# Designs tried in a protein design run: peptides against a protein of PDB entry 3J47. Part 7

Target 1, 121 residues: chain A of PDB entry 3J47
Amino acid sequence: IRLTNQLKSLKGLQSKLKDVVEYLDKVINKELPINHTILGKLQDVFNLLPNLGTPDDDEIDVENHDRINISNNLQKALTVKTNDELMVIYISNLVRSIIAFDDLIENKIQNKKIQEQRVKD
Target 2, 69 residues: chain B of PDB entry 3J47
Amino acid sequence: YEEKEESNLAATKSMVKIAEQYSKRIEEEKELTEEELKTRYVGRQDPKKHLSETADETLENNIVSVLTA

## One batch from the design tools (peptide; made by RFdiffusion4, then SolubleMPNN)

Design b1_p24_2_s4
Fold by OpenDDE base, seed 5:
Structure b1_p24_2_s4 (fold): chain B 121 residues (1-121), chain C 69 residues (1-69), chain A 24 residues (1-24)
Amino acid sequence: as target 1 above (121 residues)
Amino acid sequence: as target 2 above (69 residues)
Amino acid sequence: DVEKRLEKEIERLKLILEAMKKKL
């Protein structure tokens, strides 16, 4: 359910971005007038997006170290942090799988002992 | 779209909670391992079942955490 | 710290698995 919702949001964003690009191309080609309402909403979205274009590595490290995957360069540093977190989660899942396997083995041993007792009786 | 955005916001809030829960899950896993060791000595089935159930719950919580991240 | 703690837990679980395998 959650993954499907995230995918649906991403698809909706992608569709909207495509519509904006298509609209901008038509305006550049003088085929359609500028829709000020769509452009204003897009500007608001871009102002809320972390500046994709400023190469100042130093401002990226301090304020955004705690805030989620938005941009490819910030996404690189955040991808490292996310990769470390995903690695820790992966190792934790592996440990749990080993515990569950150990319990299954012990249950099998007990079942075997019970069966051996039943054959002796 | 709105329901999914709300779900993503809930996921983000859950990530902060995951770090705290992760430390707790590691401790729960240690307790399970100790309980399994005790169950081997006592030969009683009941502690082993509880250990298995808690290990499974711990595993499910990590899978949900991976899906949330 | 978390990684080192996790590694210790993995090692403990491996020891338990080996002990169970000897009882089979």
Scores: peptide ipSAE 0.417, ipTM 0.841, DockQ to the pose 0.015; fails the geometry check
Fold by OpenDDE base, seed 1:
Structure b1_p24_2_s4 (fold): chain B 121 residues (1-121), chain C 69 residues (1-69), chain A 24 residues (1-24)
Amino acid sequence: as target 1 above (121 residues)
Amino acid sequence: as target 2 above (69 residues)
Amino acid sequence: DVEKRLEKEIERLKLILEAMKKKL
């Protein structure tokens, strides 16, 4: 359910971005008037996007800790962090799977002991 | 779309809480492993069941963490 | 630090699993 919702949100954003690009191309070609409301919202989105163009080393570390997928260079640093987080989650799931397997083995050992005791009686 | 955006925002807030609780979950998993080890020596079913249940709870919390990440 | 702790816990669980396998 959650992955499907995230995928639907991402697809909705992608479709909206495509519609904006198509609109901008038509405006550049003088086929349609500029929709100032769409442009204003797009500008707000770009202002929230970390500056793709200046590798000023100092601001990259502080603000971008938690958001997967805003920009390609920031997206590389964020991709590394996301990979580390996914690795921790993977290891944690592996540990839980091992514990659950240990419990299964012990349940099997107990069942075997109960059967062996019943054969001796 | 709006319901998914709200879900993603709630997920992001949950990730912060999960990060804080992550160390506690690791300790709970360790306690489970010790109870299982004790149950193997003592042959008593009850500590082992409690260990299994806490491991499952720890697993569910990490799965929720993965789904929110 | 968190990763190293998790790795130690995984190794502990693996040792317990192998001990259980020897008892079967």
Scores: peptide ipSAE 0.419, ipTM 0.842, DockQ to the pose 0.015; fails the geometry check
Fold by OpenDDE base, seed 4:
Structure b1_p24_2_s4 (fold): chain B 121 residues (1-121), chain C 69 residues (1-69), chain A 24 residues (1-24)
Amino acid sequence: as target 1 above (121 residues)
Amino acid sequence: as target 2 above (69 residues)
Amino acid sequence: DVEKRLEKEIERLKLILEAMKKKL
């Protein structure tokens, strides 16, 4: 359910971005006047996007390393940390799976012992 | 769309907290495995069951963390 | 550090699993 909702949101965002690009192309071509409200919202979105184009500002605060949402330089750092977090989660899931298998094996050993006792009785 | 965006934003904000919780869950899983070893030597079933349950809860929480990620 | 601790725990769990398989 959660993954499906995220995918639907991402698809909706992609569609909106496409509509904005098409609008910007029409404005550049002088086919439509600049919608100040859409442009303002787009500017806000771009300002919230990590600076895609200027490599020179050294103050990428190391703390925001977690997960995919920041494009370009900050996005690379965030992607690395997301990968590290996903790796940690994967390893934990593996460990839990191994524990659950150990318990299953122990339960099977116990069940086998109980059956062997019943056959002797 | 909006409800899902809000859910995704809440999920993203929770990621940092999940990473901290993950380190704690790994330690809990380690404690469980030690209890299973002890239970195998002592022959008591109850500690093994509790270990299995806590390992499963830890697994579920990690799966939810992956899905939130 | 966390990864190395987790790897050690995975290895410990694997050893336990193999020990249980030998008892079957």
Scores: peptide ipSAE 0.439, ipTM 0.853, DockQ to the pose 0.015; fails the geometry check
Fold by OpenDDE base, seed 3:
Structure b1_p24_2_s4 (fold): chain B 121 residues (1-121), chain C 69 residues (1-69), chain A 24 residues (1-24)
Amino acid sequence: as target 1 above (121 residues)
Amino acid sequence: as target 2 above (69 residues)
Amino acid sequence: DVEKRLEKEIERLKLILEAMKKKL
């Protein structure tokens, strides 16, 4: 269900991006007037997108944009953060698995002691 | 689309909350492991079962977090 | 910091598992 929802959202974004490109091409070709409202909202979205260019400016606050898969270079820093988070989750699952195994071993020891006591009685 | 974006945003916010809860869950897991160690010395089943259940709940929450990331 | 804390917890749990194996 969740993966299907993410795929649907991504497909919707891709379709919208395609419509924008087609609109921009028509405006460049002077076939259609610029829709200022859609273009303004799109400019706002692009200004919120991380710069796809080389990070020559050291002051880009790396912290806030690094969670959304839209830009390859910022996506690399994001991929590192996501990989670190996934590693923490993996280790956490391993820890819980170890605890569950400890409980199984202890239950087995208790069962063995109960059987040994029944053989002595 | 918006409902899925909201679900994904909620999942991301849940991941941040899971990171905070993760630090707390590690501490709870340590406390439980210490209680299990104490229960192993006392030789009674009841505290161990509660520790096991909390460890399992912790595992399930991490698996759900991985599936959400 | 979180990773180091997690590694410490894994090590603690491994020690407990080994102690349980010796008791079996």
Scores: peptide ipSAE 0.430, ipTM 0.846, DockQ to the pose 0.016; fails the geometry check

Design b1_p24_3_s3
Fold by OpenDDE base, seed 2:
Structure b1_p24_3_s3 (fold): chain B 121 residues (1-121), chain C 69 residues (1-69), chain A 24 residues (1-24)
Amino acid sequence: as target 1 above (121 residues)
Amino acid sequence: as target 2 above (69 residues)
Amino acid sequence: SEEELIRFLEREIERLKEILKMLE
């Protein structure tokens, strides 16, 4: 469910971005008048997006940079953070699995003891 | 799309919380292991069961974290 | 100016294209 929702969101974003690109192309080609409101909103979106072209832009919030693969350069840094998080999750799952196995083994041993006792009785 | 976006935002916030809770989850897992060890030593099923349950909860939280990531 | 607006739009389009490429 969560993955499906994420995919849907991503697809929606992709479609919207395509529409924006098409709109901007029409504006550049003077097929449509410049809409200042649309441009303002686009600017806001771009300001929220990590700088794709300048890895050196120090102004990228380090916290967002590490988490969210937003845009190419910032996205790369965010990808690293995501990888680290995934690694932590993987290790945690591994540890949980080990604990679960230990419990299973113990349960098996106990069951065996119970069976042996039943045979003696 | 909006619902998914909200879910993704919630997931992102959850990831931050997960990072903070990760250490706690590790400790909980250790506690479960210790309880299991104690249960093995004492032969009481209840502490062992509790440890196992805590380990399972920790695992589930990790899985949710992965899904959120 | 109109020229500045066009340049801004061009940059934004390029940025959007890069994002789109990442999403593919």
Scores: peptide ipSAE 0.385, ipTM 0.809, DockQ to the pose 0.051; fails the geometry check
Fold by OpenDDE base, seed 5:
Structure b1_p24_3_s3 (fold): chain B 121 residues (1-121), chain C 69 residues (1-69), chain A 24 residues (1-24)
Amino acid sequence: as target 1 above (121 residues)
Amino acid sequence: as target 2 above (69 residues)
Amino acid sequence: SEEELIRFLEREIERLKEILKMLE
């Protein structure tokens, strides 16, 4: 369910982005008048978005260490943070798996003990 | 789309909470192991089962965190 | 100026294209 919702959200974002690009192209080509309100909102969005660039572009790694980044250049710096977070998640999953296995083994041992007791009775 | 967006936002917020809870989850996992160890000696199934369930819940939460990340 | 606005729009379009490419 969660994965499906995320995928749907990404698809929606992709569609919206395509619409914006198409609108901007029409404005540049003077096919449509410039809507200042739309442009202002778009500018605000871009200001909030990390600088997009190719992985090789020298664009400034923003010092913000904390969370998973989406876009290319800032994404490269954020990739390090993302990798660290993923590593923590991986370790956590591993630990949980080990605990689950330990419980399974204990359950098996108990079942064996119960069976042995039944044979003695 | 809006529902998914809200879900993703909630998940992101939850991830911060998960990071805080992660330390607690590690401790809970440790407690489950100790409880299993105790149950192994006492022969009481109930505490061991509870520990196992808590470990499973912790694992599930980690998986959800990965999916949200 | 109108020319500056056009240049800004072009940069924004390119940025959006890059985002779109990442989403593909």
Scores: peptide ipSAE 0.332, ipTM 0.797, DockQ to the pose 0.049; fails the geometry check
Fold by OpenDDE base, seed 4:
Structure b1_p24_3_s3 (fold): chain B 121 residues (1-121), chain C 69 residues (1-69), chain A 24 residues (1-24)
Amino acid sequence: as target 1 above (121 residues)
Amino acid sequence: as target 2 above (69 residues)
Amino acid sequence: SEEELIRFLEREIERLKEILKMLE
């Protein structure tokens, strides 16, 4: 469910971004009039978005405090944080798995002991 | 989409919390392992089971963290 | 100016394209 929602949100965002791009292209090409309201909102969105590596933009990825945010130039720094977090999660999962296996082994050992005891009885 | 966005936002916020709770979860896993060791030594399955359950809980939390990340 | 607005839009479009690329 969560993953599905995330994917849905991502897809929605992707679609919206595509629509915006198409709209902007049409505006640039003078195929559509400039909508100031849309442009203003778009500008606001861009201002909130981390700097993207444009071919002409050698801007240094600024580390953002938000770990899991979408991959962009700023997100590269964030990606480091995200990677670290993912690594921690991975290690934790591994540890949990190991513990689970240990318990399984112990259960098997106990079962064998019980069986041996039953045979002796 | 909105629900997913909200979920993603919540997940991001949760990541910070997860990082903080990660150490606690690791400790919980260790506790389960200790109980398993005790159970193995005493021959009582109950402590071992408890340790296993704690380990499973820790694993589950990690999985949730991954899904949130 | 209109020209400045166009330039701004172009930059924004490029930024959006990059975001889209990252989402792919």
Scores: peptide ipSAE 0.379, ipTM 0.812, DockQ to the pose 0.051; fails the geometry check
Fold by OpenDDE base, seed 3:
Structure b1_p24_3_s3 (fold): chain B 121 residues (1-121), chain C 69 residues (1-69), chain A 24 residues (1-24)
Amino acid sequence: as target 1 above (121 residues)
Amino acid sequence: as target 2 above (69 residues)
Amino acid sequence: SEEELIRFLEREIERLKEILKMLE
């Protein structure tokens, strides 16, 4: 359910971005008049988005943005952080699996002991 | 989309909480393992079962964290 | 100026294209 909702949100965002790109292309081609309100909102969005092309973004902005599914260039640095987080989660799952396995082994040993006792009785 | 966004936001907040709880979960897992070890020694099923249940809960929380991450 | 606005729009379009590419 959560993954499906995330995918739906991402698809919605993708569709909206495509519409914006199409609109901007039409404005550039002078097919549509410039809407100042739309342009202002787009500028605000771009100001919130990390610069995708310039590696010179200060390390500090990269660290703050590393937490959120932010866009490509920052995402490259964020990808490293994400990979580290995923690795930690993977290790945690592995540890839980080992514990579960240990419990299964113990249960099997106990069952074997019970069977051996029944054979002796 | 709004429901998914809320879920994603909750997931992100949960990730922060998970990072904090991760250390606690590791400790809980260790406690379960110790209880299992103690239960193996005592031969009583109940403490071992409790340890196993805590380990399972820790695993489930990690899976949810992976899905959220 | 109109030219500056066009240049701004072009940069924004490129940025949006990059975002779209990341979402694909």
Scores: peptide ipSAE 0.352, ipTM 0.796, DockQ to the pose 0.048; fails the geometry check

Design b1_p24_4_s4
Fold by OpenDDE base, seed 2:
Structure b1_p24_4_s4 (fold): chain B 121 residues (1-121), chain C 69 residues (1-69), chain A 24 residues (1-24)
Amino acid sequence: as target 1 above (121 residues)
Amino acid sequence: as target 2 above (69 residues)
Amino acid sequence: IEEFLESELKSKKAELERYEALLK
């Protein structure tokens, strides 16, 4: 469910970006007037996106190294953090799997004891 | 789209909390395993089942954490 | 993060040992 929602959001963003590109192409071709409201919203979105184009702000890279990759250059630093988090989650899942396995073994032992008692009766 | 965006934002906020909760979940998982061991000795099926359920919940939370990352 | 990973590794090792003991 969660991954599906993330994928849907990403697809929606991709579709919207495509619509903006198509709109910009039409404006360049003088087929449509410039919609200032759409451009303003797009600019706001770009401003909220991590700086894709200026790798030179070293301070932004360090602060985002511990966060999930939100955008391009910042995304590389965030990828490292994401990898670390994924490793932690992977290890946690392994631990939980082992516990679940221990419970299964215990259940099997109990079932064997119950069967042995039934055979003795 | 908005619902997924909200879900992603909630997931990101949850990731920070997940790091803290991860250590706690590991401890809870250990406690569950100890309770299972104790349940084997006591022969009480109910505590063992509870431990198994808690281990499963811990696994599910870890999976959700991975999906949020 | 390293401390967390170490704690998790220790937990897994203990769990594996319990599993091995249960299988014997």
Scores: peptide ipSAE 0.498, ipTM 0.870, DockQ to the pose 0.018; fails the geometry check
Fold by OpenDDE base, seed 4:
Structure b1_p24_4_s4 (fold): chain B 121 residues (1-121), chain C 69 residues (1-69), chain A 24 residues (1-24)
Amino acid sequence: as target 1 above (121 residues)
Amino acid sequence: as target 2 above (69 residues)
Amino acid sequence: IEEFLESELKSKKAELERYEALLK
């Protein structure tokens, strides 16, 4: 459910972004006037988005270190945070798997003991 | 879309909380393993079962955290 | 302004594509 919602949101964002690109292309080609309202909203979205920089700018903006791997510079900082979170989750899953495995071994040992007792009776 | 965006935002905030809770979850898992160890020695199934259940809950929470990440 | 908007749009598109790639 959660992943499906994330995917749906992403698809919606992608579709909207595509529409914006198509709109910008039309404006560049002077086919349509600039929709100032859409542009303003897009600017707001871009301002809220981590500065992706021009692809040439290697500078990682540190302020967004706490958010998930969304976009390049902020995404690098966010990638570090996301990597840290993923590592924590990975370790936690590993630990839980170990515990579950330990319980399985114990259950197997107990079952074996029960069978041995039944054979002696 | 908006509901999912809100869910993603909530998930992101939850990741920070998950990092904080991670230490607690590790401890809960450890407690479950200790109860299992005690149950092996005492021959009582109940403490082992409880430890296993706590470990499973900790695992589930971690999986949910991964899915949220 | 137009160049800025195009740059922003390209940036958003690249970000969205990365987000989609991460979700896949």
Scores: peptide ipSAE 0.483, ipTM 0.847, DockQ to the pose 0.058; fails the geometry check
Fold by OpenDDE base, seed 5:
Structure b1_p24_4_s4 (fold): chain B 121 residues (1-121), chain C 69 residues (1-69), chain A 24 residues (1-24)
Amino acid sequence: as target 1 above (121 residues)
Amino acid sequence: as target 2 above (69 residues)
Amino acid sequence: IEEFLESELKSKKAELERYEALLK
């Protein structure tokens, strides 16, 4: 459920971004006037987005603590944080799986012992 | 979209709490494995089963945490 | 303003792509 909601949100954002690109192309071509309301909302989104350094700029603005994939430099930092969190979760699941396997092995050994006793009787 | 965003925000807050609980869950899992080992040696099936159940609960909680990440 | 909007759009697109990569 949660993953599906995230995917839906991402698809919505992608569609919106595509619409913005198409609008910008029309403005560049002087086909449409600049929609100041859309630009203002886009600016608000960018202000919430970490500063776009150059795509290759390794400067992670660490100031925004949330590991959420937010766009640009802060997004890069947030991406790193998210990756670290995912790594922790992965390790945790691995550990739990190991414990579950240990229990399965034990159960198998016990079952084998029970069968051996039944053959001796 | 908004409902999913709200759910994602709640999940992110939960992830911070999960990170703290993760260390505790790892310890609980270790305890279960130790009890299982002891139960194998003593032939007392009940403590071993209890350890296995606690490990399973810890695994399930980690999976839920990953799904919320 | 147009250059700023284009940069913002590029940033949002990159963000979405990262989010999709995380979901995969």
Scores: peptide ipSAE 0.480, ipTM 0.848, DockQ to the pose 0.061; fails the geometry check
Fold by OpenDDE base, seed 3:
Structure b1_p24_4_s4 (fold): chain B 121 residues (1-121), chain C 69 residues (1-69), chain A 24 residues (1-24)
Amino acid sequence: as target 1 above (121 residues)
Amino acid sequence: as target 2 above (69 residues)
Amino acid sequence: IEEFLESELKSKKAELERYEALLK
């Protein structure tokens, strides 16, 4: 269910992005007048997106929440944070697996003891 | 779209909370392992079962976190 | 104003293309 919802959202975003690109191409080609309302909304979206272009500005604003797959340069900093998060998740899964194995071993030992007792009776 | 985006945002916020809760969950998992060890000595199945169930719930939460990530 | 709008539109197009590349 969750994966299907994420895929649906991603597809919706992709479609919207395609529509924006097509609109921008038409405006560049002077085929359509500039819609100020759409451009204003797009400008707001770009202002929320990390600056992809300029390598030099040191303010890797680490703070911007959008850890998602958005931008390559921010993606490097986000990749480090994502790698750390994945490592924590991996360790957590490993620990849970170890506990599950311990429980299985104990269950096996108990079952063996029950069987040995039944043979003595 | 919005409902799923909200679910993803909630899941991401849950991942941050899960990182904090992860330390707590590791401690809870250790406590359960200690109870399981105690249950191994007492020979009663019930505390051991409860520990196993809590470990499974902890594992499930980690899997959900990985899938959300 | 028109030159500014064209520059902004070009920047937005480049960003949108990057977003599309990321979604592929």
Scores: peptide ipSAE 0.440, ipTM 0.815, DockQ to the pose 0.043; fails the geometry check

## One batch from the design tools (peptide; made by RFdiffusion4, then SolubleMPNN)

Design b1_p25_8_s4
Fold by OpenDDE base, seed 4:
Structure b1_p25_8_s4 (fold): chain B 121 residues (1-121), chain C 69 residues (1-69), chain A 25 residues (1-25)
Amino acid sequence: as target 1 above (121 residues)
Amino acid sequence: as target 2 above (69 residues)
Amino acid sequence: SFEEKKKELEQLLKEEIEKLKKELE
């Protein structure tokens, strides 16, 4: 189920990316105005799919128009935000693991004390 | 696809909320660790148990956040 | 960098776990 949903999301993202590329081409050709709704939906898809390999910084053609840079900057910002959220989750899991380990150590110490008391007794 | 998009959008919003809650959970975990240290010195099991439970809750929330992300 | 800070935090957590292990022993 999870893998199937991931695959479906990937396919949906691929289709949406294709639509965005087609739209961007039309905008570049001045055939259509920038559709903010499509860009917003793309951003949402990118935010939902943190594992979509950031297009390698190398393929961000530096020459792409200031507006593409703004869109890319926004996508980059959203990707950074997602990465930050994932990092926070990772740190939280580490902290919880440490706390659980501390509790385990304390329990072990208590068990040793109880055993020592039983031997004296 | 639409259902998945809605689910992903909801998950993203949940992740933002989780990030905010995470800061609070980290603080709760620190408090629990301090109580555990105090309990270790005083021999009072109750504060240590409470700290452990708070840490576990923080871990569970983080795991749920990871599973949702 | 953010990655460096993450690594530092991971190291601090590992060190704290090791301290706790030593106290148990």
Scores: peptide ipSAE 0.377, ipTM 0.834, DockQ to the pose 0.017; fails the geometry check
Fold by OpenDDE base, seed 3:
Structure b1_p25_8_s4 (fold): chain B 121 residues (1-121), chain C 69 residues (1-69), chain A 25 residues (1-25)
Amino acid sequence: as target 1 above (121 residues)
Amino acid sequence: as target 2 above (69 residues)
Amino acid sequence: SFEEKKKELEQLLKEEIEKLKKELE
């Protein structure tokens, strides 16, 4: 569910970005006047979005390194955090998997013991 | 999209909690492993089963955490 | 270090698995 929602949000963002690009192209081509309200909203969105630019120019706030991967430059720092979190989750899953395997092995051992006991009886 | 955004926000908040829970889960997993070892020596099925169940729960929580991240 | 603790836990788990394998044999 959460992953699906994230994908949906990403798809929505992609669609919106495409619409913005199309709008900007129309404005450049003088097909439509510049809508200042739309531009202002776009600027606000751009400001809220981690700056999609060179990682060197954007002050990567160290505080944002620990936050979720949203956009490119800040996203790189956030990607590191996300990667670290994913690594932790991965390791945790591995540990759980190993425990589950241990239990499975134990169950098999028990089953073998039960079978051996049945053969002796 | 709005529902997803809300879910993502909730997930983000949950990530902080998950980090704390992860540390706790690791400790729980260690305890379960020790109990499993003890149960293996004692031959009691119950402690081993409980350890296995806790390990599975820990795994599920980690998977959910990954999906949330 | 958290990573070191994790490695230690993984090692303990591996050791336990090996014990279980020996018991299965």
Scores: peptide ipSAE 0.422, ipTM 0.840, DockQ to the pose 0.014; fails the geometry check
Fold by OpenDDE base, seed 1:
Structure b1_p25_8_s4 (fold): chain B 121 residues (1-121), chain C 69 residues (1-69), chain A 25 residues (1-25)
Amino acid sequence: as target 1 above (121 residues)
Amino acid sequence: as target 2 above (69 residues)
Amino acid sequence: SFEEKKKELEQLLKEEIEKLKKELE
């Protein structure tokens, strides 16, 4: 189920990325106006994607490079934010695990006490 | 996809809220652990169980938050 | 820092676990 959900999410992301690319192509071709909301959402998605591979060596024009760099910086910032959030979640899970462990220890202690009482009876 | 985006946005907003709630949950977890510790001292099993349950709930919420992230 | 506080909390929890372990033993 989890793997399936992850796969579904990945497929959805892929489809969305494809749609964004198609939209961007249409914008580049002046067929559609730039939708800032879509771009923002795409940026959010990219920020959620840790290792988007190195863009291929194609001669992307210098002006696009600055925007791509800004996008990369934003992606980096979003990646950092995502990492921070993941760290917080990790720590939270760790804390919960510790608490659960404490409860387990307490349960064992109680069980041991019960056994000791039974041996005395 | 729009639903997922809304879910992600809601999840992100929820994540910020979860971070705040997490700080609060950590405090609640501490309180539960302290109550468990106190209950262990008092010899009353019931308060310890309640603390443990609250800690578990806090953990579960964090896990759900992680899974949603 | 938040991270420092988190570490402190984790340490406190570890200490409490160790106390519980000692009581088990």
Scores: peptide ipSAE 0.380, ipTM 0.827, DockQ to the pose 0.017; fails the geometry check
Fold by OpenDDE base, seed 2:
Structure b1_p25_8_s4 (fold): chain B 121 residues (1-121), chain C 69 residues (1-69), chain A 25 residues (1-25)
Amino acid sequence: as target 1 above (121 residues)
Amino acid sequence: as target 2 above (69 residues)
Amino acid sequence: SFEEKKKELEQLLKEEIEKLKKELE
């Protein structure tokens, strides 16, 4: 279920990103005015999807560097924030796992002691 | 897609809250560890169980946060 | 930092686990 939802979200985001790219291309071609609402929604999507907005550095043509830099910087910032959040979650899970493990060990020790006592008895 | 976006937004807001709560959860985990230590010394199962349960709850919350993220 | 505190906690937990393991052996 979760994986399916994630996949659906990814597909939706991909479709939306495609739409945004198409829109941006139209804006660049002066066919349409800049729609701030679309940009806002895109930003919201990027905020929600921390890893999706990392354009692979390789194929982005060098020429559009400056304006893309601001959007990329925001995307990078959002990615960093997301990574930080993920790290926090990871660490928390690790800590919980360690605690659970400690309890398991203690339970095992107790069980061993109980068994030893039963053998003496 | 919109529902998922809303869920993700809510999750993101929750993640911010989780980040704040994370420090608290870490502290709770420390408390659990201390309780485990105390329980180990006292030999009482109940405090250790409580610590374990709290640790598990903290872990579950973190997992849910990760899953929501 | 929060991260440092977390690492410290993790280390403490690891040490405790090791102690428990030694007691179990």
Scores: peptide ipSAE 0.397, ipTM 0.833, DockQ to the pose 0.016; fails the geometry check

